# Peptides against a protein of PDB entry 5OOQ, part 117

Target 1, 227 residues: chain A of PDB entry 5OOQ
Amino acid sequence: YREDVRQVVTHPANALSFLQPGRLVEISVNGKDNYGWGAVVDFAKRINKRNPSAVYTDHESYIVNVVVNTMYIDSPVNLLKPFNPTLPEGIRPAEEGEKSICAVIPITLDSIKSIGNLRLYMPKDIRASGQKETVGKSLREVNRRFPDGIPVLDPVKNMKIEDEDFLKLMKKIDVLNTKLSSNPLTNSMRLEELYGKYSRKHDLHEDMKQLKRKISESQAVIQLDDL

## One batch from the design tools (peptide; made by RFdiffusion4, then SolubleMPNN)

Design b2_p20_1_s4 (from b2_p20_1, 10 letters changed)
Fold by OpenDDE base, seed 2:
Structure b2_p20_1_s4 (fold): chain B 227 residues (1-227), chain A 20 residues (1-20, ends at bonding distance)
Amino acid sequence: as target 1 above (227 residues)
Amino acid sequence: MRLDGFTLLRFENGKVFEEK
């Protein structure tokens, strides 16, 4: 059920509005590489220039660039490509006793364990020399200030996920914390229905964003013609 | 406290809290 909640929270229709620059997110890549809490740089829709017909799942359809301060020092960070979530071999977090460095890594939404209710002021140019390290220091300070963990966004109160089926899921989780698990198959079907609703909402949101962009571009063109 | 050039903001219920 925790995974079900994570799937809903990290769905584009819900997550993207909370992935502002500096948003703290907890990162796990490939289910094994835990980078801890990082800071969002930006995100974009995943585009495969080599295969424009590539279809991605909802959770793989966006790439989020994040600053982490836990990258193993000998990782081949120079091989990292912006907006390419397929990480080169050897890219991993530092283990106990190993030295770490700051890096910007591209991840999918599926690599987000949690979205924090904290946002750092980000440098304007994170790619400039020393800026990643500045963010890294900030991340260390955050971890120091929150020894019991960084506060996570509440899906209902903060994210305003008000879907009835999701609320029922949350209630079930609360009940299951005290009572026996309902049939996994029934929960899976409900999750699919939820995803169907979120997919439609996402499409509308993207359409609105594109429309706003077109309006902005049109206004910019009009201003250029009026100059 | 502005520690080392960063401001920590907490976003809660549409309000922004600056951690000093």
Scores: peptide ipSAE 0.194, ipTM 0.734, DockQ to the pose 0.083; fails the geometry check
Fold by OpenDDE base, seed 5:
Structure b2_p20_1_s4 (fold): chain B 227 residues (1-227), chain A 20 residues (1-20)
Amino acid sequence: as target 1 above (227 residues)
Amino acid sequence: MRLDGFTLLRFENGKVFEEK
């Protein structure tokens, strides 16, 4: 059930509006590499320059750049390619007893475990020397202030996910948290129906984003002509 | 917690400021 909720929450139609710069997200890459809580830098639609016809799943269709403070110190961070979520070999979080460093890593939406209800004030240029470390210090301070965990966005109250099937899922989870009986198969079928609905919403979101970009580009051109 | 879904936190000199 938690995974089903995660799939809905991290779907582009729901997640993208909450991935503002500085948004805290909990990161797990490939279901095994847990980086903990990081801060969103930005996101972009995934484009494969080598294969423009590549079709990605909804959860793989965007790249989110995040600052983490848990990167293993000897990880080959210099091999990280911007907007390439396929991480080089050796890129991993520090294990217990290992030293960590701050890094900006590109991840997919599928690598987001949870979205926090906190947003950090981000430096204007995160790539400037020392800026990622500043964010790293902020992340440490957040973790210190929230020893019981960073507050997670409420999918209904905060994210305004009002899909009836999702609401039913949430109610079931609430009941199950009190009572341990659920049928996973029934939830999977409902998830597919939800994906169909969210896919349509995602298409609309992309259209809106493209429109906003075109407007912004047009405004930038106008400003350049006025200068 | 804000109805808009986030609290903006600014960290400066070891202090945390909530920006409304």
Scores: peptide ipSAE 0.285, ipTM 0.826, DockQ to the pose 0.319; fails the geometry check
Fold by OpenDDE base, seed 4:
Structure b2_p20_1_s4 (fold): chain B 227 residues (1-227), chain A 20 residues (1-20)
Amino acid sequence: as target 1 above (227 residues)
Amino acid sequence: MRLDGFTLLRFENGKVFEEK
C-alpha cells in the first residue's frame, strides 16, 4: 500500500508542482541506494538527444536534480552528467563508517521515496564553489532538528489529491494500519487502475499543477521580500 | 495561506529562520 501511495504521489501530475528549488525529498535509487533526504535543485522533462523519439514511463519522464550529502567519497562524481539519471558505476551512498560528500545527482521521479513538507532556502548558483556544501550543512541541521523524521507532505491536505479511488486507497491503508486483517494482495490491483487514470489525464493535470507551482513559487518569493 | 503549506527554512550565520 505504501508503494501504491508513492506511485500516485510521485506521478508527474502530482509531484512536479511540489518540486520547487529547495524542496526536501527522500531519495532511493534503484530500490537499493538510499541517499536519505536531499534538496531539489531543479527538474526538467527527460530528453534523449540520441533518440528524440524515446518514450519513457511517467515516472521516468522527468529528471530531478537533487543535492545529497551522503554520496560516498570515492564515488566517481566527476562522471555525473546533469539531467542524465543513468548513474555511472560506483555512484552510491556512503555506508556506515564511510566518508560522504555533497553531490548533485540527477534522479527520476521513481527514485523519490517521499516529498517533504519543508523547503530550504537555496543558493542562487548551486554550481558555484562551496554552495552544495552549504546545502549539505543545512541538510545535516534539518536532520538534527527532526530526529523523528522530516515531515512528509500530506497527499490529500497538502497535495490536494482528491481522486475518489485514491481516497479509498488511503482509507484502506488507515484501516490496515489499525487492523492487520485485510489481504494486501487485493489492494495492489487497484493501484494499477488508479495509475492508469493518472496516466490518461496526465497532460491536463500537468498543466494545472504547473500553474499551482508558479503560484506557490510566487508566494515563496513574496515572503522572502517581507523578511 | 500557502497553497501547499510548506515551511521554508533559511540557515544563516548558524541560525535558522522559519518562514510560514
Scores: peptide ipSAE 0.309, ipTM 0.833, DockQ to the pose 0.377; fails the geometry check
Fold by OpenDDE base, seed 3:
Structure b2_p20_1_s4 (fold): chain B 227 residues (1-227), chain A 20 residues (1-20)
Amino acid sequence: as target 1 above (227 residues)
Amino acid sequence: MRLDGFTLLRFENGKVFEEK
């Protein structure tokens, strides 16, 4: 059920409007490489220059560039290509006892484990010398301030995901958490149907949400200047 | 509060809050 929620939350129709520069996201690449919380730099629609007709799944159709501070120091970070989510061999988070460095990595939406309700102020040029390290320090400070975990966006209250099937899913999870009932409520909401609904609505809603995001970002900048 | 050159912000309901 947690994976089901993740799939809905990370769908382009829902996630993209919350992937502003500096948004904190929890990163797990291929379900194995846990980088912890990183900060969004930017995102773009995935384009295959070699095969323009390439069709990606919804969760693989966008690339999100994120700053992480948990990259293994001996990872071949020089081989990283912006907007290429296929990471070179050896790109991995530092294990316990290993040294880490800051890096910008391209990930898909499918590599987002959680979206935080926090955003860092990002340097104008993250690729300039020392800028990613500044973000790395900020990430450490955030983790220090939130020892019990970074607050996650509420899918309903914050993200305004109001689909009936999704709400039912959330209720089921709440019941399971409260009752420790191991009985999977048999009515596996067909995740496929739920995802299908988002996929069909994606094109129309994305344009609207992108517009709303731009408006919100503009307002946020104004408020910051007034403070 | 701006600490060491960064600002921590919380986004709620389209508003940005600076956390002290």
Scores: peptide ipSAE 0.178, ipTM 0.730, DockQ to the pose 0.082

Design b2_p20_2_s1 (from b2_p20_2 with E1S E8K L10F L12E S15M)
Fold by OpenDDE base, seed 3:
Structure b2_p20_2_s1 (fold): chain B 227 residues (1-227), chain A 20 residues (1-20)
Amino acid sequence: as target 1 above (227 residues)
Amino acid sequence: SEEEEEKKKFAEEAMTLLKF
């Protein structure tokens, strides 16, 4: 059920409006490489220049560039290609006892474990020398301030996911978590039907591009010391 | 569209921008 929620939350129709520059996201690549919380730089629709007719799944159809501070120091970060989510061999998070560095990695929506309810103020040029390290310091500070974990966006209250089947799923999870003995809601959530609803509604790419521009213009800045 | 404006409003309300 948690995976089902993740799939709905990370679907382009829901996630893209919350992937503003500096948005905190928890990153797990290929279900194995856990980079922890990173900060969104930008995102773009995945385009295959060699095969323009390539069709990607919804969760693989966008590339999100994220700053992480957990990259293994000896990872071949020079081989990273912007907007290529197929990471070179040896690109991995640092394990316990290993040194880490800051890096910008391209990921798919499928590699997002959670979307945080926090956004960092991002440098104008993240590719400039020292800028990703500044973001890395900010990520460490956030982790220090939130020892119990970074707050996650509420899919209903914050993301306004109002699909009835999704709401039923959330209720099921809440019941399971609270050990409430209410009858197992028998309705198998048809994720495919949920995705079909999202895919039919909008040419998501142009709508999200317009949305992203407007959101970037209107944001209130809160100082960390006021939190 | 009304739907786009609503999505923007929701996305804005859910955003706390942290400045260090």
Scores: peptide ipSAE 0.283, ipTM 0.670, DockQ to the pose 0.442; fails the geometry check
Fold by OpenDDE base, seed 2:
Formats: structure tokens, C-alpha cells, sequence
Structure b2_p20_2_s1 (fold): chain B 227 residues (1-227), chain A 20 residues (1-20)
């Protein structure tokens, strides 16, 4: 059920509206490489210049560039290509006892484990020297301030996912958290129906991206010292 | 669309911007 919720939350129709620059996201690449919480730089629709006819799943159809502060220091970060989610061999998070560096990595929506209810103030030019490290320091500060974990967006209250089938899923999860009884297989079929509904709304998201840039510049910066 | 603008507004309202 958690995976089902994740699939709905990370679907383009839902997620893209919340992937503003500086949005915190929890990153897991290929189900094994956990980078922890990173900050969104930007996102774009995935384009394969070599194969324009390439069809991607909804969750693979967008590339999100994120700053992480957990990249293994000896990772070949110079081989990273913007908006190419196929990471070079050796790109991995630092293990225990290893040193880490800040890096910008391109990920798919499928690599988002959670979307945080926090946004960092991002430098205008994240690719400039030292800017990634600044974001990295901010990420460390956030982790320090939220020792119990970064607040995750509520799919219903914050993301306004109000689809009846999703609400039923959430209710079932709540009931299961209380009663453990309902069959996961019946929920997977409903998920496919949900995806069909979300897929029809997908074409509208490219227009939303332009508008989000303008509004994010005008919002009141709440200093963390006031939380 | 109005629905997209509304979702965007909600996304913004739900966001705490952290400046260090």
C-alpha cells in the first residue's frame, strides 16, 4: 500500500506541481542507492534525441535534477549528464565511513521516495562554484533541525489528491494500520484505473511549469528561525 | 487551466520556504 501511495504521489499529474526549485525530496535510485533528502533544482520532460519515438512510462517521462549531499567522493560526477537519468557506473551514495560530496543528479519520478513539505531557498546559479555546497550545508541544517525526519506532504491535505479511489485507498490504509485485513491485489487493479485518469491530465503540466516560476519569486520567505 | 492554477496555489500554500 505504501508503494501504491508512492506511485500515485509521484505520478506527473500530482508530483510536478510540487517540484519547485528547492523542494525537498527523498531519493532512492534503482531501489538500492539511497541518497536521502535532496533539493530540486528543476525538471523537464524526458526527451531522447537519439530516439524521438521512445515511449516512457509516466514515472520515467520526466527528469528531475536534484542536489544531494551524500554522493560518494570518488564517484565519477564529471560523467553526469544533465537530464540523463541513466547514471554512469560508480555513481552512488557514500557508505558508512566514506566521505561525501555535493552533486546534482538527474533522476526520474520513480526515484522519488517522498516529497517533503519544505523548500530551500535556492541560489540562482546552482552550477556556479560553491553553490552546490551551499545547498549541501542547508540540507545538513534541515536534517539537524528535523531529527525525527523531514515533514512529508500530505497527499490529500497538501497535494489535494481527491480522487475517490485514492481516498478509498487511503482509508483502507488507515483501516489496515488499525486492522491489517484488506487484500493488496485488489488495490493494484484500482491503481491502474487511477493511472488512466491521471494520464489524461498529464498534457496540462507543461503549462503549469511556466506559471510556477513566477509565483515562487513572490512568496514570503519564512525564515526557519520563526518555525 | 483553473484546476492547474488551483493545484499550484495549493502547492505554494503548503510550502515553507527555508532561508538560511
Amino acid sequence: as target 1 above (227 residues)
Amino acid sequence: SEEEEEKKKFAEEAMTLLKF
Scores: peptide ipSAE 0.282, ipTM 0.813, DockQ to the pose 0.484; fails the geometry check
Fold by OpenDDE base, seed 5:
Structure b2_p20_2_s1 (fold): chain B 227 residues (1-227), chain A 20 residues (1-20)
Amino acid sequence: as target 1 above (227 residues)
Amino acid sequence: SEEEEEKKKFAEEAMTLLKF
């Protein structure tokens, strides 16, 4: 059920509006490489220059650039190609006891585990020397202040996902969490129908991107100490 | 579109911007 929710939340029709610069997202690449919480730099529609006719799934159709502070120090970060989510061999998070560095990695929406209800104030030029490390320090501070975990966006209250089938899914999850019902409602077919509804809105995503840029410039900054 | 503007509004309302 959690995966089903993740698929809906990370669909472009829902997720892109919440991928503002500095938005915190939890990253898992290929279901195995957990980078933890990172900060969104930007996103773009995935374009394959070598194969312009390439068709991607909805969850693979966008590239999100994210600052992570958990990159293994000896990872070949110099081989990272902007807007190429196919990561070079050796690009991985640091394991326990290993040193980590900050890096900007390109990921797909499918690599987003969760979207946080927090946004970092981002430097204007993340590619400038030392800026990614500044974001890395901010990420550490957030993790320190939220020892029980970073607040996740509520799909209904915050993201306003109001599809009836999705609401039913959420209600079922709530019932399961309260141990009131053990009925696994994995209706995979209903999820495909939900995705079909969202995919028809895919053309709206580029328009949303332009709108998001304007939002990021006008948002009030709240000091973390005021939380 | 109105839908895009609404989504934008929701995204803004949900977001706490942290400055250190």
Scores: peptide ipSAE 0.264, ipTM 0.808, DockQ to the pose 0.495; fails the geometry check
Fold by OpenDDE base, seed 1:
Structure b2_p20_2_s1 (fold): chain B 227 residues (1-227), chain A 20 residues (1-20)
Amino acid sequence: as target 1 above (227 residues)
Amino acid sequence: SEEEEEKKKFAEEAMTLLKF
């Protein structure tokens, strides 16, 4: 269910208006490389110069440049190419006990785990010497001030996602969370909840696919009207 | 909400911290 919500939130139709310079985003690349919270520099539509006819999924159709302060110090950051989300081998976050540095990395929307309800002031030229480190200090200060986690944008209240199917999805999640919190963890209820979660996960996944299609169709119509 | 105001204030403070 969290993944289903993430897919809707990170869709271009919803996410791009909230990816202003300095917007905090939680970054996970390829589902394994967790950079933590970074700050948006800018974004652009993905262009393949080698194959201009390349069609990307909605979540891969934009490149977001983000400042992170968790890059492993020995990562080949000099090999990073602006607006190329295919990261060189060895580009990874620092593990426990390793030293980290600040870097600007290009990511896709699919690499956004969450969008924060905070926005930092960004230097005009982030690529100038020392500017990314300044943002890195600000990111550390944010993490210090929010020990319980950086506040995430509410998809309905903050992002104004008012699609009926999405609202139904959110309501289903809320009901499930309430039931999980209210039911005593008896072994029998765990099985029923597990089966209920699997059944509902299937239903929600289908609902999300339908919603994603409707959003994509609406975007295609808008793009056709804007062309 | 108070929480949104605190978040906004923090964002402004974070902006101020960058000026320093």
Scores: peptide ipSAE 0.044, ipTM 0.586, DockQ to the pose 0.125

Design b2_p20_2_s2 (from b2_p20_2 with E1M E8K L10F L12E S15M)
Fold by OpenDDE base, seed 1:
Structure b2_p20_2_s2 (fold): chain B 227 residues (1-227), chain A 20 residues (1-20)
Amino acid sequence: as target 1 above (227 residues)
Amino acid sequence: MEEEEEKKKFAEEAMTLLKF
């Protein structure tokens, strides 16, 4: 369910309007490289210069440039290419006890774990000397001020995602969370029955994926009619 | 266009801007 919500929230139709310069995003590259909270610089539609006909998934169709302050100090950051989400070998977050530096990394929407309800004031030119370090100081100050975690955007209240199937998903999550809080022992056996019903929710995820395709196709048609 | 502009405007109004 949390992954299903993440897929909806990070879809271009929902996420792009919230990826303004300075927007905080929680970053996990390939599900293993956790950079923590970073700040959005900009985004662009992904273009493959070698294969212009390349079709990307919705979550891979845009590149977001983000400032992180958790890059391992000995990472080959000089090999990073703007708007290329294929990170060079050795680009990783610092582990416990390692030193970190500030870097601008290009990521896909699929590498966004959460979108924060906070926006930093960003320098005009983040690539100028010392500007990424200024943002890195601001990221540290945010983490200091929010020890319980950075507030995440509410998909319904803040993002205005009003899709009926998504609202049904959110209501189901709320009912499950309330049942989880009220009866600790019933969680183990009903998890298997709920995982069995998760197979039918793969159909709802495919229906949401089809609805997202229809919304993306409708938006692509609107963008094609405005060109 | 209008719905995307309204969503952008709402997204700008809904965020807390932090300056340190």
Scores: peptide ipSAE 0.114, ipTM 0.642, DockQ to the pose 0.518
Fold by OpenDDE base, seed 3:
Structure b2_p20_2_s2 (fold): chain B 227 residues (1-227), chain A 20 residues (1-20)
Amino acid sequence: as target 1 above (227 residues)
Amino acid sequence: MEEEEEKKKFAEEAMTLLKF
């Protein structure tokens, strides 16, 4: 259930408008490497220069650069490539008792566990010496001030996800949480069906949005040739 | 009204957090 909500929240149609510079996001890479809360630097559409025809899933179609303060100190951070979400071997968060450093890592939307209702002020040049550490200090201060956890964006109230299938999904989750407090097993299959309907509707909406962009771009090119 | 105030409050708190 939490995963289904996460899939909706992290979908490009919903997430990208909230990935402003300094937005806090909780990061889990490959479901294993938990970096905790990081700060968004920027994002871009994933482009494969070697294979322009490469099709990515919606959750893999964008790369988000994030500052983390939990990178293991001996990680080969010099091998990190901007806008390459395939992390080099040895790039991992520090474990308990290990030293950590600040790093900028490229992640996919699928590596976002949650989107925070907080935004840090980001330095203009995050790559300049000491700027990552400044953001790292701010991240530590945020964690200190929010010991019960960083406030997460409400999908309905804050993100304005008003899709009927999503609202039905949320209601089913609430009913299931209420029923799971009373009886656990019966309701998983209907959640997958609703998520599958929602995903297909969002895919169609993004296809329409991409088509509208292509039409607008084509019209802009035609206007440049007529001048 | 309350939701915009909460969003504004969290934005102001985030700005206050960065002054330290």
Scores: peptide ipSAE 0.063, ipTM 0.636, DockQ to the pose 0.133
Fold by OpenDDE base, seed 2:
Structure b2_p20_2_s2 (fold): chain B 227 residues (1-227), chain A 20 residues (1-20)
Amino acid sequence: as target 1 above (227 residues)
Amino acid sequence: MEEEEEKKKFAEEAMTLLKF
């Protein structure tokens, strides 16, 4: 259930408007490597220069560069490539008792656990010497000020996800959370089905929106050729 | 374009900017 909400929240149509420079995001790479809260640097649509015909899932179709302050000190950070979410071997968060450093890592939307309702002031050039460490200090200060956790964006109130199927999904999750507190196993299958229906409807809406844009662009080109 | 700009503007207005 939390995963289904996460999938909706991290979908490009919902998430990208909230990935401004300095936006706090909670990061988990490959479901294993928890970097904690980081700060967004920038994002871009994923382009495979070697295979322009590569089709990515919606959650893999964008790359977000994030500053983390939890990178293991001996990680091969020099092998990191901007906008390449395939992290080199040995890139990992520091474990308990290990030293950490600040790094910029490229992640997919699928690696975002949560989007925070906070934004850091970001330096103009994060790649300049000492700038990552400045952001790293700010991340530590945020964690100090919010010991109970960083406030997460509300999908409805803050993100304005007003889709009826999503609202039904949320209500069903609430009912199911209430029922799961009484019966955990029976309710998961219906949520996956509803999420699958929502995702397909959302994809169709984005396809319609893209098609409308293409029609509008084509009409604008025709009007320019007719002038 | 306007709807995406309005969403961005709303996302910026709803945001607490922390300067340390």
Scores: peptide ipSAE 0.170, ipTM 0.741, DockQ to the pose 0.544
Fold by OpenDDE base, seed 5:
Structure b2_p20_2_s2 (fold): chain B 227 residues (1-227), chain A 20 residues (1-20)
Amino acid sequence: as target 1 above (227 residues)
Amino acid sequence: MEEEEEKKKFAEEAMTLLKF
């Protein structure tokens, strides 16, 4: 259900109007690389200059440039290509105990977990020296002010998503959340364990999806080289 | 075009702008 909501919220028809400069978004690249909350710089329609006939899914048809403050310090950020969402090897978030830096990364809409109801004031030129670090300080200040988490846009109230099937989905989620909150298991270490098992299962499914995608992409490249 | 502009305007009105 949460993934179904995410798919609707992150669809171009809904998301693009809310991807203003400074909009906070929660970022997970390829379902495994969690950068946390970042700030939108801009977005553009994805154009493949090498293959102009390339068809992308709706969620992959736009590139969103985002500032993150969680990039691993030794990541090869100099290899990042503007508007290329295929991140170089070694581009990853910092792990626990590692140092992080600010970076601008190009992502797809599919890499957005959540859209925040907050917007940062953005520098006019984010590529100027020290400007990414300024946004990085602002991101830290937001996290400090919202220890319980950054408020997420309401898909119905804030995004005006009025699709009947989506509204039915939201009502089902609300009923389930009410039942979960009333369940004594909600306060049990067992819920965290079950959620951890579910999260790991979800991560494995996303890893399988990514592996299938990489296989498909590699096969497509081989077919293009054999033509 | 008009619906996209209305959605953008509404998105701008609904958001909290943080200045630090």
Scores: peptide ipSAE 0.134, ipTM 0.715, DockQ to the pose 0.693

